# Designs tried in a protein design run: peptides against a protein of PDB entry 4Z63. Part 147

Target 1, 334 residues: chain A of PDB entry 4Z63
Amino acid sequence: LCLGMNDLTGNIPEDLFHLKRLNLLGIQENRLSGSLSREIRNLSSLVRLDVSWNLFSGEIPDVFDELPQLKFFLGQTNGFIGGIPKSLANSPSLNLLNLRNNSLSGRLMLNCTAMIALNSLDLGTNRFNGRLPENLPDCKRLKNVNLARNTFHGQVPESFKNFESLSYFSLSNSSLANISSALGILQHCKNLTTLVLTLNFHGEALPDDSSLHFEKLKVLVVANCRLTGSMPRWLSSSNELQLLDLSWNRLTGAIPSWIGDFKALFYLDLSNNSFTGEIPKSLTKLESLTSRNISVNEPSPDFPFFMKRNESARALQYNQIFGFPPTIELGHNN

## One batch from the design tools (peptide; made by RFdiffusion4, then SolubleMPNN)

Design b2_p18_5_s1 (from b2_p18_5, 6 letters changed)
Fold by OpenDDE base, seed 4:
Structure b2_p18_5_s1 (fold): chain B 334 residues (1-334), chain A 18 residues (1-18)
Amino acid sequence: as target 1 above (334 residues)
Amino acid sequence: PPVVFSSGSSWVSSEEIE
């Protein structure tokens, strides 16, 4: 049953929950309000539940133990409060959980040993606090993780060295500290292709440790951290780099010539730093910017990217990496 | 593809409101 993208108001009729054979319920992009009924438990054949972009409030009901076939739960952009229900945090069937842009709070707790099918987690823009859950690497299929815009004080857990499934990771604006530790840990994530760390590590030094290596890194975003230091030499070994944003830091020194050696680099923002010297001539030889449309359908994170032009402007959403216009931004350096 | 030189007033993030 798909009723998305309408102007439906009120709550879900209780009689709808008598549909025992229902595999898909999509009621997204409406004006549905009130609490999500506990009677959702009656939809025992449910595979996909999409209640996103509504006005739901209250706690998410703890009934997911009665939904053994549920693979997809989309609840982003609602007013949900409380934590992740225990039954949801223990769901062995769930592949994707998206609860971005809610008011969920408390400590983030997931039973990753039980969540054997979880491959995508989006909990961005919530009110989670405390530390990052150390057991996330126990979610052995977890590839996509957005935890941005929460209040995860402290450091990236040491256990994330074992996060082999991790490919797309955002911790943007989550009050994280110790970028050296974070990068030192995350370099062990052999499948990591996208790393977003914007608005963390305030005023720290960007490490220039030659022992750091990100083999498969395609997207690195560490903007608006007021980071000190220079262009990190370790980044030159990330030969697959496509998008680099280090804007709005306090990086100094020259822009190195190796920045033009990245064959796939199509978006570069080094603006609002303190770089000096000449613009490397190698930037004019970037193949990705001179060649025709690389229509390569490459994997993208499930979470969107946002480009914010100024503090007061609405951010532009990009659903895929290749949605970004080919860009070189070197403005506002001295 | 065309190269875009922006104004240098933007940054990328993973959330709409940061």
Scores: peptide ipSAE 0.272, ipTM 0.717, DockQ to the pose 0.789
Fold by OpenDDE base, seed 1:
Structure b2_p18_5_s1 (fold): chain B 334 residues (1-334), chain A 18 residues (1-18)
Amino acid sequence: as target 1 above (334 residues)
Amino acid sequence: PPVVFSSGSSWVSSEEIE
């Protein structure tokens, strides 16, 4: 049953939950309000539940033990409060959980040993607090993780050295500390292609440790951290780099010539730093900017990107990396 | 509530930054 993208109001009729054979319920992009009924438990054949972009409130019902076939739960952009229900945090069937842009709170706890099918987790823009869950690497299929815009005080857990499934990771604006430790840990994530760390590590030094290596890194965003230091030499070994944003830091020194050696680099923002010297001539030879055929077929993270072009503009949402226009931004430097 | 991106500077993020 798909009733999405309407102007439906009120609560879900209780009789809807009598549909025992229903595999897909999509009621997204409406004005549905009230609590999400616990009677969802009656939809025992449910594979996909999309209640996103509504006005739901209250706690998410703890009924997911009665939904053994549920693979997709989309609840982003609602008013849900409380924590992740225990039955949801232990769901062996769940592949994707999206609860972005809610008011969920408390410590983030997932039973990753039970969540054997979880491959995508989006909990961005919530009120989770405490530390990052150390057991996330135990979610052996977890590829896409957005935990941005929560309050995860402290450091990236050492256990994330073993996060082999991790490909797309966002921790933007999560009050994280110790960028040196974070990068030192995350470099061990062999499948990591996208790393977004914007608005963390306030005033720290960007490490220039030649021992750091991110082999498969395509997207690195560490903007607006007030980071000190220079362009990190270790980044020059990330030959697959496509998008680099280090804007709104306090980085100094020259922009190195190796920045133009990235064959796939199509988006570069180094604006609002303290870089000096000449613009590297190698930037004029970036193949991605000279060739019309940027391959659009590369996998992108499930979480959206946001770009704010100016102070007065709303941030533009980009669902794919290649949605970004080819850009070289070096403005507001010395 | 849906977070409206309010504040000003050009950077990339994965979330609406106030």
Scores: peptide ipSAE 0.251, ipTM 0.733, DockQ to the pose 0.270; fails the geometry check
Fold by OpenDDE base, seed 2:
Structure b2_p18_5_s1 (fold): chain B 334 residues (1-334), chain A 18 residues (1-18)
Amino acid sequence: as target 1 above (334 residues)
Amino acid sequence: PPVVFSSGSSWVSSEEIE
């Protein structure tokens, strides 16, 4: 049953929960309000539940143990409060959980040992607090993780050295500290292609440790951190780099010539730093900017990207990095 | 003007419910 993209109001009719054979319930992009009924437990054949972009409030009902076939739960952009219910945090069938842009709170706890099918987790823009959950690497299929805009004070857990499934990771604006430790840990994530750490590590030094290595890194965004130091030499070994944003930091020194050696680099933002010297001539030889025929295999995270033209502007949402034009931004340097 | 790039929900408010 697909009723999305309408102007439906009020609550879900109770009779809808009598549909025992229903595999898909999509009621997204409406004005449905009130609590999400516990009677969703009666939809025992449900594979996909999409209640996103509504006015739902209250706690998410703890009925997911009665939904053994549920693979997709989309509840982004609602007014849900409380925590992740225990049955949801233990779901063995769930592949994708999207609860972005709610008012969920408390400590983030998932039973990753039970969540054997979880591939994508989007909990961005909530009120989770405390520390990052140390057991996330136990979610053996977890590839896509957005935890941006929560209050995860402290450091990246040491256990994330074992996060082999991790490919797309956003921790933007989560009050994280110790960038040296974070990079030292995350370099062990062998499948990591997209790393976004914007608005963390305020005023720290960007490490220039030649022992750091990110072999499969395609997208690195560490903007607006007020980071000190220079362009890190370890980044030159990330040969698959497609997008680099280090804008709005306090980086100094010259832009190194190796920045032009990245064959797939199509988006470079080093603006609003304190770089000096000449623009490397090697930037004029970037194949991605000169050749129309370069098929860029872009990473496809399930979470959106946001771009602001300035600090006061509304952020534009992009679902794909491909939406960005080939760009070199070197403005506002000394 | 300078461009700021971010991902996930860094610039989204939980109060922005239509």
Scores: peptide ipSAE 0.026, ipTM 0.671, DockQ to the pose 0.088
Fold by OpenDDE base, seed 5:
Structure b2_p18_5_s1 (fold): chain B 334 residues (1-334), chain A 18 residues (1-18)
Amino acid sequence: as target 1 above (334 residues)
Amino acid sequence: PPVVFSSGSSWVSSEEIE
């Protein structure tokens, strides 16, 4: 049953929960309000539940133990409060959990040893506090993780050295500290291609340690951190780099010539820093900007990117990395 | 051609920039 993108109001009719054979319930992008009924437990055949972009409130019901076939739960952009229900945090069937842009709170806890199928987790823009859960690497299929815009004080856990499944990771605006430790840990994530760390590590030094290596890194975003230092030499070994944003920092020195050696680099923002010297001539020879034919059908993260083009403009949402226009930003370095 | 954006207030994030 798909009723998304309408002007439906009120709550879900109770009789809907009698549909025991229902595999898909999509009621997204409406004006549905009230609590999400615990009677969803009666939908025992449910594979996909999409209640996103509504006005739901209250706690998410703890009934997911009665939904053994549930693979997809989308509840982003609601007014949900409380924590992740125990049955949801222990779901062995769940592949994707999206609860971005809610009012969920407390310490984030997931039973990753039970959540054997979880591959995508989006909990961005909530009120989670405390530390990052050390056991996230125990979610052996977890590839996409967005925990941005929460209050995860402290450092990236040492256990994340073992996060082999991690490919797309965002922690933007989450009150994280110690960028040197974070990069030192995350370099061990062999499948890491996308790393977003914007609005963290305020005033720290960007490490220039030649021992750091991110072989598969395609997207690095560390904007608006007030970072000191220079262009990191370790980044020159990330030959697959496509998008680099280090804007709104306090980086100094020259822009190195090796920045133009990235064959796939199509988006570069180094604006609002303190770089000096000449613009490398190699930037004028970037193949990705000169050749039309780089159709890179590469996997993209499940979480969206946002770009604010103008102070007065709304941030544009990009669901795919390739949705970004080819860009070189070097402004405001004086 | 490469697009140069002149607006000095742009950065990328995974969440809407307030």
Scores: peptide ipSAE 0.200, ipTM 0.724, DockQ to the pose 0.642; fails the geometry check

Design b2_p18_5_s2 (from b2_p18_5, 6 letters changed)
Fold by OpenDDE base, seed 2:
Structure b2_p18_5_s2 (fold): chain B 334 residues (1-334), chain A 18 residues (1-18)
Amino acid sequence: as target 1 above (334 residues)
Amino acid sequence: KPVLISNGSSWVSSEEVP
């Protein structure tokens, strides 16, 4: 049953929960309000539940043990409060959980040993607090993780050295500290292609440790951290780099010539730093900027990107990295 | 054509901006 993208108001009719053969319930992009009914437990054949972009409030009901076939739960952009229900945090069937842009709170706890099918987790823009869950690497299929805009004070857990499934990771604006430790840990994530760390590590030094290596890194975003130091030499070994944003830091020294050796680099933002010297001539040789054939077919993160063109400007949403125009920004350097 | 954006006031994030 697909009823998305309408102007439906009020509550879900109770009779809808009698549909025991229903595999898909999509009621997204409406004006549905009130609590999400516990009677969703009666939808025992449910594979996909999409209640996103509504006015739902209250706690998410703890009924997911009665939904053994549920693979997709989308509840982004609602008013949900409380924690992740225990039955949801233990779901063996769930592939994707999206609860971005809610008011969920408390400590983030997932039973990753039970969540054997979890591939994508989006909990960005919530009120989770405490530390990052140390057991997240036990989610053996977890590829996409957005935990941005929560209050995860402290450091990246040492256990994340073993996060082999991790490919796309965002921790933007989560009050993280110790960038040297974070990069030292995350370099062990062999499948990591996208790393977004914007608005963390305020005023720290960007490490220039030649022992750091990110083999498969395609997207690195560490903007608006007030980071000190220079362009890190270890980044020159990330030959697959497509997007680099180090804007709005306090980086100094020259822009190195090796920045032009990245064959796939189509987006470079080094603006609002203190870089000096000449623009490397090698930047004019970037093949990706001259060829129209950016491979549109590359896997992208499930979470959206947001670009601010100005501190006071509304952020533009991009659902894919390839939605970014080919860009070189070197403005506002001294 | 590469867009040389001289507007050195952008950054990328994955957070929802109100």
Scores: peptide ipSAE 0.034, ipTM 0.726, DockQ to the pose 0.728; fails the geometry check
Fold by OpenDDE base, seed 3:
Structure b2_p18_5_s2 (fold): chain B 334 residues (1-334), chain A 18 residues (1-18)
Amino acid sequence: as target 1 above (334 residues)
Amino acid sequence: KPVLISNGSSWVSSEEVP
């Protein structure tokens, strides 16, 4: 049943929960309000539940033990409060959980040993607090993780050295500290292609440790951290780099010539730093800016990117990295 | 030609900007 993108108001009719053979319920992009009914438990054949972009409030019902086939739960952009229900945090069937842009709070707890199918987790823009869950690497299929815009104070857990499944990771604006430790840990994530760390590590030094190596890194976004230091030499070994944003930092020194050696680099923002010297001539040789054949079929994060052109502007949403226009931005440097 | 956009006020994030 797909009723998305309407002006439906009020509650879900109770009779809808009698549909025991229903595999897909999509009621997204409406004005549905009140609590999400516990009677969802009656939908025992449910594979996909999309309640996103509504006015739902209250706690998410703890009924997911009665939904043994549920693979996809989308509840982004609602008013949900409380934590992740225990039955949801223990779901062996769930592949994707998206609860971005809610009011969920407390300590984030997932039973990753039980969540054997979890591939994508989006909990961005919530009110989770405490530390990052150390057991996330136990979610052996977890590839996509957005935890941005929460209050995960402290450091990246040491256990994330073992996060082999991790490919796309965002921790933007999560009150994180110690960028040197974070990068030192995350370099062990051999499948990591996308790393977004914007609005963390305020005023720290960007490490220039030549021992750091991100083999498969395609997207690095570390904007608006007030980071000191220079362009890190270790980044030159990330030969697959496609997007680099280090804007709105306090980085100094020259822009190195090796920045033009990235064959796939199509988006570069180094603006609003304290870089000096000449613009490297090698930037004019970037193949991705000269060739039209950017392979459109590269895997992208499940979480959106947002580009803000100025402090007062509305952020533009991009669902794919390739949606970014080819850009070189070097403005507002010394 | 890559357009050097002087609009050095852009940054990328994975969060909804208010």
Scores: peptide ipSAE 0.117, ipTM 0.704, DockQ to the pose 0.696; fails the geometry check
Fold by OpenDDE base, seed 1:
Structure b2_p18_5_s2 (fold): chain B 334 residues (1-334), chain A 18 residues (1-18)
Amino acid sequence: as target 1 above (334 residues)
Amino acid sequence: KPVLISNGSSWVSSEEVP
């Protein structure tokens, strides 16, 4: 049943939950309000539940043990409060959980040993607090993780050295500390292609350790951290780099010539730093900026990107990395 | 042609910036 993209108001009629053979319920992009009924438990054949972009409030009902076939739960952009229900945090069937842009709170806890099918987790823009869950690497299929805009005090857990499934990771604006430790840990994530760390590590030094290596890194975003240091030499070994944003830091020194050696680099933002010297001539030879055929068919994160053009502007949403225009931004340097 | 965005006030995030 697909009723998305309407102006439906009020609560879901309880009689809807008598549809025991329903595999897909999509009621997204409405004005549905109130609590999400616990009677969703009656939808025992449910594979996909999309309640996103509504006005739902209250706690998410703890009924996911009665939904053994549920693979997709989309609840982004609602008013949900409380934590992740225990039955949801233990769901062996769930592939994708999206609860971005809610008011969920408390310590994030997932039973990753039980969540054997979880491949995408979006909990961005919530009120989770405490530390990052150390057991996330136990979610052996977990590839896409957005935990941005929460309050995860402390450091990236050492256990994330073993996060082999991790491909797309955002921790933007999560009050994280110790960028040196974070990068030192995350370099062991062999499948990591996208790393977003914007608005963390306030005033720290960007490590220039030649021992750091991110083999498959395509997207690195570490903007607005007030980071000190220079362009990190270790980044020159990330030959697949497509997008680099180090804007709004306090980086100094020259922009190195190797920045133009990235064949796939189509988006570069080094603006609002303290870089000096000449613009590398190698930037004029970037193949990705001269050739029209950026392959749109590359895997992208499931979480959206947001570009903020100024402090007062609304962020523009981009659902795909390739939605970014080919860009070189070097403005507002000394 | 590379678009030099001269308005060097942009940054990318994965969060809804208010």
Scores: peptide ipSAE 0.040, ipTM 0.731, DockQ to the pose 0.738; fails the geometry check
Fold by OpenDDE base, seed 4:
Structure b2_p18_5_s2 (fold): chain B 334 residues (1-334), chain A 18 residues (1-18)
Amino acid sequence: as target 1 above (334 residues)
Amino acid sequence: KPVLISNGSSWVSSEEVP
């Protein structure tokens, strides 16, 4: 049953939960309000539940043990409070969980040993606090992780060295500390292609350790951290780099010539730093900016990127990295 | 000629503007 993208109001009729053969319930993009009924437990054949973009409130009901076929739960952009229900945090069937832009709170806890099918987790823009869960690497299929805009004080857990499935990771604006430790850990994530760490590590030094290596890194965003140091030499070995944003830091020195050697680099923002010297001539030779059709249907993160043209502007949402216009921004480095 | 589009844009992943 698909009722998304309407102006439906009120709550879900209770009789809808008698549909025991229902595989898909999509009621997204409405004005549905109140609590999500516990009677969703009666939908024992449910594979996909989409309640996103509504006015739901209260706690998410702890009934996911009665939904053994549930693969997709989308609840982003609601008013949900409390934690992740225990049955949801233990779901062996769940592939994708999206609860971004809610009011979920407390310590983030997932039983990753039980969540054997989880491949995408979006919990961005919530009120989770405490530390990052050390057991996330036990989610052996977890590829996409958005935990941005929460309050995860401290450092990236040492256990994330073993996060082999991790490909897309956002921790933007999560009160993280110790960028040197974070990069030193995350370099062991051999499948990591997208790393977003904006609005963390306030005033720290960006490490220029030649031992750091991100083999498959395509997207690196570490903006607005007030980071000190220079352009890191270790980044030159990330030959697949497509997008680099180090804007709004305190980086100094020259922009190195190797920045123009990235064959796939189509978006570069180094603005609002303290770089000196000449603009590398190699930047004028970036193939990605000269060739029309990088029709690269490359896998993108499941979490959106938000671009603000100015501090007062509404953020533009980009669902695909390739939706970014080819850009070189070097402004405000004087 | 490479089209240099200077967009003085800061972007943050997963920052939904309310």
Scores: peptide ipSAE 0.022, ipTM 0.624, DockQ to the pose 0.507; fails the geometry check

